# Ledger of designs, part 69: peptides against a protein of PDB entry 9GMZ

Target 1, 343 residues: chain A of PDB entry 9GMZ
Amino acid sequence: TGFPLELLTRPATERLAYFENYTVAHPRLKEVYEILMRTIAEPAGASFIFVYGASGVGKTTLRLRVEQKLTELALPKLESDRARVPVVGIEAIAPESRYFNWKEYYTRALITLEEPLIDHKFDYGVRGISRDNFGKINVESKVVAPALRRALENALIHRHPDVFFVDEAQHFGKVASGYKLQDQLDCLKSLANMTGILHCLLGTYELLTFRNLSGQLSRRSVDIHFRRYCADSPEDVQAFKSVLLTFQQHLPLAETPNLVDHWEYFYERTLGCIGTLKDWLKRVLSDALDREATTITLKDLQKRALSVAQCQKMFKEIQEGERQLSETEADVQNLRSALGLGA

## One batch from the design tools (peptide; made by RFdiffusion4, then SolubleMPNN)

Design b1_p12_4_s4 (from b1_p12_4, 6 letters changed)
Fold by OpenDDE base, seed 3:
Structure b1_p12_4_s4 (fold): chain B 343 residues (1-343), chain A 12 residues (1-12)
Amino acid sequence: as target 1 above (343 residues)
Amino acid sequence: SEPLQIFPQMPR
């Protein structure tokens, strides 16, 4: 089944919004989704989940779909427990300075946590935190980071989310020193321990540096690798072609474009990352809708493709991440062999 | 290639 045909008579904004809001249930996304949902339901004493993979693999899409599902599952309980928030998700921002802005992080986390619950005043236990007439949290300039942390801890305890998501979590690693990264991880660990709330960090392969810095986090973390599709795997190529077929059926255009015939070009410019593919098609669709075009051509695709130089850079970053994981797997096998455990 | 299923649309 393709897009609703009635969209062809709708404004360009509605047609674009349709494409933005649907998600292809591709094999890797389903797999990681199922693992993540299971881990959230049964964390088995884990305090952290690390979801790592290439930029543009679809981690934000995964997060949003899990947030949606957790919210849907919680709705019957939320009617009776109006204090509860089922899930909270924040995006980590790259610090402009060499220092992570914890005050901003705690403020954004509080705002995000309380946004769905405008009608329920919560006493944060901190002077200078209030709600405006629109229910938005206001934090006075005099409120210091330790006070905001206590407010967030209290809010997380009171709201009892099943998980706290931090997207783009590799931005914690972009601090000028490994010591500052360790301090940040210790702060996050302390927040998880104090609240009893499971934290899920989603990010690029740069998140692997976090595992190397804290052997203690490794004991209380679950790792989930969100892999891209690989062109050397016939199964992965078939899955990638199936994604293209699904996208071409869900582009709200009068004439269905043939994306599948160009699968190699799509693979070359996305590296098997479905998020990158979706974003590319979104840009091309927007351009086509602006021109009132009936279809998308190869020339339209080429105009909005990532450059070869961008793809080469992204591919090097992916190869380094995949190499580090392969070495870790080999180290585990070597350790098992050394312990007299069969390979 | 076979078409894949889609997740339910996100709330607007």
Scores: peptide ipSAE 0.234, ipTM 0.835, DockQ to the pose 0.257
Fold by OpenDDE base, seed 1:
Structure b1_p12_4_s4 (fold): chain B 343 residues (1-343), chain A 12 residues (1-12)
Amino acid sequence: as target 1 above (343 residues)
Amino acid sequence: SEPLQIFPQMPR
């Protein structure tokens, strides 16, 4: 089924919003979604979930779809437990300094956690945290990071989300080397342990470096690899073509563009990352709608494509991440073989 | 190629 034809008579903003909200249930996304949902439901004593993959693979889309589903599943219970928040998700900010800004992290987490609950006052046990008339959390500048941490711990315990999402979690690792990185890991571990809340860290392959530094996290973490589609796999190529076919049917244009015939060019400029593909098509759709165009041409695609240099850089980062994972998989196989467990 | 299924649309 294609887009609703009524969209052709609607404003460009509504047509673009339709495509923005549209999510293809491509095989890798469905697989990772099911694994993540199952792990959240049955964490089996895990305190952390690590979701890693290429930039633009679709990690944010995965998070948003899980947040949506957890919210939907919680709705019947929220009537009886008005304090409960089903899920909380934040994005880790790239640090401007050599130090991670924990004060900002805790503040953003508190704001996000409390935003749905305008009518429910909670005492954070910290002076200088208040709600405005719109229920928005205000944190006074005098409130220090340790106090904000306690406030967040209390809020997480009180609101009891099924999971705490941290997107772009590789940013925790960028600021800290050696002991400082361990301190950040210990801070996150302590937050998870003190609250009893499962934490899901989503990030690029740089997250693996952060994950591997903590031998204690390895015992209490679940790893989920969100793979891109690979051109050397016939199944992956077919899945990628099916994504293109689905997107072309859901571009709210008068004439359906033939994206599938250009699959190699789409692959070249996305590296098999569906998030990158969607963002590209969104930019091209926006341009087409602004021009009141009936369709999208190859020239329109070329105008909004990532440069070859950008793709080459992204591909090197992907290859390094995939190599590190392949080495880890080989190490596991070697360990199993050395233990007398069949490879 | 066959069209893929979609997730439910995000609430507006």
Scores: peptide ipSAE 0.035, ipTM 0.754, DockQ to the pose 0.235
Fold by OpenDDE base, seed 5:
Structure b1_p12_4_s4 (fold): chain B 343 residues (1-343), chain A 12 residues (1-12)
Amino acid sequence: as target 1 above (343 residues)
Amino acid sequence: SEPLQIFPQMPR
């Protein structure tokens, strides 16, 4: 089934919003979703989940779908426990300075956790944190990072989410000269331990640096690799073509564009990353709607494609991440063989 | 190629 045909008579904003909200349940997304949902339900003493993969693979889409499902599953419990928040999700901001801003992180986490819709207002016991007349948290500029951390710890304990999501978590790796990346990991570990809340960090292959630095975190972490589709796999190529066919049917245009016939060009400019593909199609759809076009052409696609230079840069970053994972898998096999354990 | 399923949207 394609898009609702009634959309063709609706404003461009509604047509674009339909496509933006449309999520293809592609095989890699389904697999990672099922693993992540199972791990959140049964963490088995894990304090961290690391979800890593290429930029634009669809990690934010995964997060949002898990947040929706956890919220749905929690609804019956929220009727009896009005203080509870089922899930909290934030995006870590790339610092303008070369250094991660913990004060901003804690402030954003508190604001997200304490949305006005929560009937049960909690006093954090921190001077300079207040609520306005609309129930929105206001944090005075004088409040220091250690006080904000204590407020967040208390809020997380009181609200008791099933998981705390941090998207773009590779930004924790942006440390000042002379500071250790270990100190950032110890800070996160302490927050998880003090609150008893499971943390899920989603990010690029730069998260592998965090994984490798702490042999103690590895014992209390679950790793989930969100892979791209690879052109050397016939199954992955077929899945990628099926994604193109699905998007083709769900573009709210009068004439269905033939995206599948251009699958190699789409693969060349997305590297098998479905998030990159969706963002590209969203830009092209927006342009088509602005021109009141009946369909999308190859020329329209070319106008909004990533440059070859951008794709080459992204591909090098992917290859380095995939190499590091492959080496780690080989090292595990070599270690098992050396221990006399079967492969 | 066959069409893929969508994730259900939460009712507004």
Scores: peptide ipSAE 0.010, ipTM 0.620, DockQ to the pose 0.201
Fold by OpenDDE base, seed 4:
Structure b1_p12_4_s4 (fold): chain B 343 residues (1-343), chain A 12 residues (1-12)
Amino acid sequence: as target 1 above (343 residues)
Amino acid sequence: SEPLQIFPQMPR
C-alpha cells in the first residue's frame, strides 16, 4: 500500500513529515535490526556492541527503531519501576577542537538519561547539577569532567537502561596529541564495567580501529557489520530496486514518480546506502512541495544529488573499510585452519 | 521488484 491519499489535501509540512517518519524495512536493515535486538536481549556477558558501516547506510535509523522498540517492550515494566529508563541514545559530537570533549559527552548523556517525565529523582552526588522546575537537568559550567563522569555512572546505575547507544562513535577516535586511542577505549570500558550497562557504539568503519586495539574488548564485544547494497550482487541490486519502488509509492505526490527506471543513477549517487538515498529524496520532496509540483523529475533529482567528487570520496572510504573487514575474515579462516578446525 | 514492508511510524 502506498501513502494515504488524504495527504494530498494536507499542508506541505504534514506531507514531508509523513515521508520523514516512515522507514522502509529493507533486507539489510531488518537483518541488522534482528541481530541487534537479539544481542541486547541476550548479551551473554558482552559489555559492548559495535555497529559499523558506511556513512549514510542507515545506522541512525537503526538506532531510532531499536530505541522505539525497546521503549515499547518496556512500557509494562515501567509502570512498576518508575526509576528505570529502558534505553538511552546519544550522538557523539565532532569536537570543534582536534580532541574529543568528554565534558560535553557526559553532559549530553546526563541530559538524555534524565527525561523530565521521570518522577523518581535521585541525587547525583555532584554540586552544580540540578533539575529545573520542568525536570530538565542543568549542569553548571564549573562542574569538571571527573565529577560529570561520576554523575553519569550513578545515573546509569540508577536508571539501568537495557542499552546505552552512542551514534557517530568514531569521534572517540579524535585523540589529543600524546594520548593513545586506547586510553579513550579504557575510559569507555571503565564506564561500562562500573555501571554494568551494555554499550552500543554505532559509527563508520573507523570503529574497526577500536576493535583492533583491544583484544580485551574483543572478548566482551559483539560486532555487527551494517553492509551497503553492492551492484555486483544481483540480490543486492534487486533489494535496492525494491527500496526505490517502496519510496516512490510513499512519496506523497499526486503523480507517482518512476524512481526504479533510474536505479543506476540512484546507485551511482548513494553507493547503495539507503540513508543517503532517503535524505536525497527528502530534499527533493521538500523542493517539489514548495513548488506545489505534482511529481518529481530527473532534473529535480539532479539538482539535489551529491556531486561525483563527493561520491568518489565516500566510495574510497567504503572500499578501505570493506578491505579491512575482508582481511579480518581471511585472518579468521587462517586461524581456524591453523587450529585444525577446518576452513 | 516487490514493495517492501515499512516499520511503524515514529511517534510525532
Scores: peptide ipSAE 0.152, ipTM 0.811, DockQ to the pose 0.243

Design b1_p12_5_s1 (from b1_p12_5, 6 letters changed)
Fold by OpenDDE base, seed 1:
Structure b1_p12_5_s1 (fold): chain B 343 residues (1-343), chain A 12 residues (1-12)
Amino acid sequence: as target 1 above (343 residues)
Amino acid sequence: SKFVPGEVFLNA
């Protein structure tokens, strides 16, 4: 079924919001969603989940859908346990300096954990952390990073989320090299261990470098590869075309645009990344709605497409990540063979 | 929700 036809009589803002909120349940998203949900439910002693994949593959969409589902599943328990937060998610900020800003990280995590709707004031045991009249956390500038860490540990223990999401987690690796990167990993590991809260780090393939540095994290982590669709796979091409067909039906325009006939062009400019595709279509839809157009054309698509140079850069980053994973898989196979384990 | 786990995507 396509979009609700009543949207054609609605304001452009509602039509755009419909498409923005629409999520295609494509095969790779479903697969990763199921693996992630299962791993959160049954972590089997894991302290970390790593979700890695290309920029624009749909990691943010995955996170939001998991957060929504965990919240839905927790609702019956939240009536009895008003202190509980079912899930918490933050985005790691790219550090402006050569040092990761832990103070800011802890502050944002605390603010996110302390949703205004939580009636129970928790004493974090830290002076200079307060709630305003709207229930928002205020952190005084004098509060130091170690104190904020203790506050976050206490908050995580008290709120007991099923998982703590950190999006754009590759940013932990950008500023720290060698020993400093290990210290950051040990810091996160310590936070997970002290709180008993499962951490899920979502990021680009740069997250693999971070993942490989800690042999200790390796023993307590689950890896989830969120793959793009590959043009060399007939199944992946079919899935990509099906996504285009679905988006085509869910663009709230008077005339259904033919996206599927242009699948190669869509693939060329998205590299098989559905998030990139959706963002492209959002921009094109916004333009179409602004001019009260009945449909979108190839020219409209071309106007909002990523440049070939942008795609080439993104593709190199993807190829490097996919290569590193392929080498890791080969290393595992070589290790298994050397151990006398069958393939 | 505009995402339903297990929702069948359309084949092109």
Scores: peptide ipSAE 0.007, ipTM 0.464, DockQ to the pose 0.025; fails the geometry check
Fold by OpenDDE base, seed 2:
Structure b1_p12_5_s1 (fold): chain B 343 residues (1-343), chain A 12 residues (1-12)
Amino acid sequence: as target 1 above (343 residues)
Amino acid sequence: SKFVPGEVFLNA
């Protein structure tokens, strides 16, 4: 089953939007999705979920699919509880300075929680937080971070989201010292504890640094590893080829491109990361639509591929993350052995 | 946004 053939007569913008909105339910995404949905439904006293994996593995896609599903599941309850927001998702911003901007974080979180369509107006109890004529939250520059935190705590309690997503959460770790990182984690932990809202942090393998800093977070966290596909695994190679086959069938072009025959080149330039693959294909599709091409060629792919140098850098970052996870498994075995427990 | 569970098994 491919794309709707009617798309071939539709504007380039609609054809591109179809592909952008299309999600391949590949095995790793499905696995992580099921684990995440189950954990959100039954957190079992967890305050945090950590979803970590390579850049471009598909974490944002995972988040968006979970947000969609949680929204769909909440619809019947939202009719009776108009104050409720089923899910909130923000992206953490890389700090411009050596310090994480908590004021900006709280402001963005408040703006995201307080969608204009929410009928129930909430008083934050903080001067300098207002709504415009469209119901959009405005935070005055005079509002200090502690006041914004209290406003966010109250908003989270009042809106009762099933989960609070923070994408690109490794940006919390981009601080000048480990001490400041601990303070940030304690701040997030306090927010989760005060609100009773489950926090899901999605990020690169740099997020593992957060896992190691707080033995108390580990007791109240669930870890989810979103793995890439590995070329040394026949099953992973087959899954990756199946993703390519699915994408080629869902590219709204007159002639189906043969992506599968180029699977090694796709793997070389994506490192088994499906998000990277999709983003590459979106760029190539956009170019093809702009020139009214009937298909995509290898030359079109090459024009929009990541450079070898970019892939080498990304691969080093992946290898370091995968190494850290392997060391953690070894540390568990060593700990068990040291405790006199069988390995 | 269509989540298509497409386990397109490559037929051998």
Scores: peptide ipSAE 0.010, ipTM 0.479, DockQ to the pose 0.027; fails the geometry check
Fold by OpenDDE base, seed 3:
Structure b1_p12_5_s1 (fold): chain B 343 residues (1-343), chain A 12 residues (1-12)
Amino acid sequence: as target 1 above (343 residues)
Amino acid sequence: SKFVPGEVFLNA
């Protein structure tokens, strides 16, 4: 079963949108999804969840699926509790300055939490926060970060989401010295504690630096490693080929391309990251649709592939993250052995 | 085929 054949008669924009909205529930995504859903349902006193993995592994897809599922599960309760928002998700932005812009963060969080379609109006008790004629939150420039924080705390308490997602959360750390990162984490910890809302930070292996800076965060955090597929694992290679087979069936083209026969090239240029693969195929599909092509070729793939230099850089970043985790696992094993708990 | 398609879904 592939894409709806009717798409072949539809505009290029609709054909592209179909593929953009199409997701493969691959084994690593399912595994991390189940762990994350279970952890959200039963946080066991955790205030934070860290989801880390390679750039382009599919963390945003994971977030969107969890947001969808939490919304679906909440629908029966939302009929009676019109104030509740089941989930909120934001993307952290890279700071232009050496300091994280908390004012911007709180503003974006408030805007996202207070969607225009929420019938239940909440008074934040903060002057200079209003709703426009479309119900969108407007924050006056005069509103200071401490007031925005109080507004967000009140909104989170009132809306009571099951989880607050922050995607691309490595951006908290990229420009900060270790001390500044600690202050940021303490600020987030304070927000989670004051609201009672579970926070989930999704990001690259740079999130591992967050755990190393605060022994207190480790006590109240759950770690979830979103692994890439590895070429040295026959099971991972099989899963990666299965994803390619699924994508080739769901490219809305007149002739089904043979992606599976090129699996090694796809692996070389994605490092086993399904998000990177999906984005590559989107670019290639867009080019094919613009040319009214019946299929995609190896030359079309090569034109939109990441360069070898880009892949080498990404691979070094992955290897560093995987090494840090492996060293931590070895340290735990060494500690257990030293404690007489056995290997 | 040795390979079976993965489970799939659409984003809302």
Scores: peptide ipSAE 0.010, ipTM 0.522, DockQ to the pose 0.030; fails the geometry check
Fold by OpenDDE base, seed 4:
Structure b1_p12_5_s1 (fold): chain B 343 residues (1-343), chain A 12 residues (1-12)
Amino acid sequence: as target 1 above (343 residues)
Amino acid sequence: SKFVPGEVFLNA
């Protein structure tokens, strides 16, 4: 079933919002979703989940869908436990400086954790943290990072989310030296250990460098690889074409565009990343709606495509990440063989 | 937000 036909009579803003809020349950997204949901339900003593994959593969979409589902599942319990938050999710920001801004991170985490609708007011025990008349947290500029950390630890303990999501978590790794990167890891470990809250870090393949620096995290972490679709796999090509078919049926236009016939061009400019594909189609749909166009043409697609140079850069970053993972998998097999464990 | 299964290409 395609988009609701009544959308064709609705404003461009409603048509665009329909497509923005539409998610294709493609095979890789479904697989990673099921693994992540199971791991959150049964962490088996894990303190961390690492979800890594290419930029634009759909990690943010995965996070938002898991957050939605965890919230839905928690609703019956939240009626009785008004202090509990089922899930908290933030996006790590790239620092303007060479140093990760922990003060900003803790502030954002506190603001996100303390939604105004939570009836149970918690005192963080930190001077300069207040709630406004709308229940929003205000953090004064004088509050230092160690105090904000303690406030976040107390808030996480009190609200007891099933998981704490950090999207774009590779930004923790943007420090000038490997020593400073270890300090960042130790800080995150300490936060997870002190709160007892499962942390899920979502990021690019740069997150692997962050993970590999901590041999202690390996014992308390679960890894989830969110793979792109590869053109050298017939099954992956078929899945990618199926996604294009689904998107063409859900573009709220009078004439259904034939996206599938252009699958190679879509693959060339998305590298098999469905998030990149969705964002591209969203831009093209917006342009088509602004022109009151009946359909999308190849020229419309070309106008909003990533440049070849951008795709080449992104592809090099993906290949390096995939190479590092393949080496790690080979190292595990070599270790098993060396231990006399059959491969 | 609607989470909809992808269609199989062969069913088009």
Scores: peptide ipSAE 0.010, ipTM 0.511, DockQ to the pose 0.028

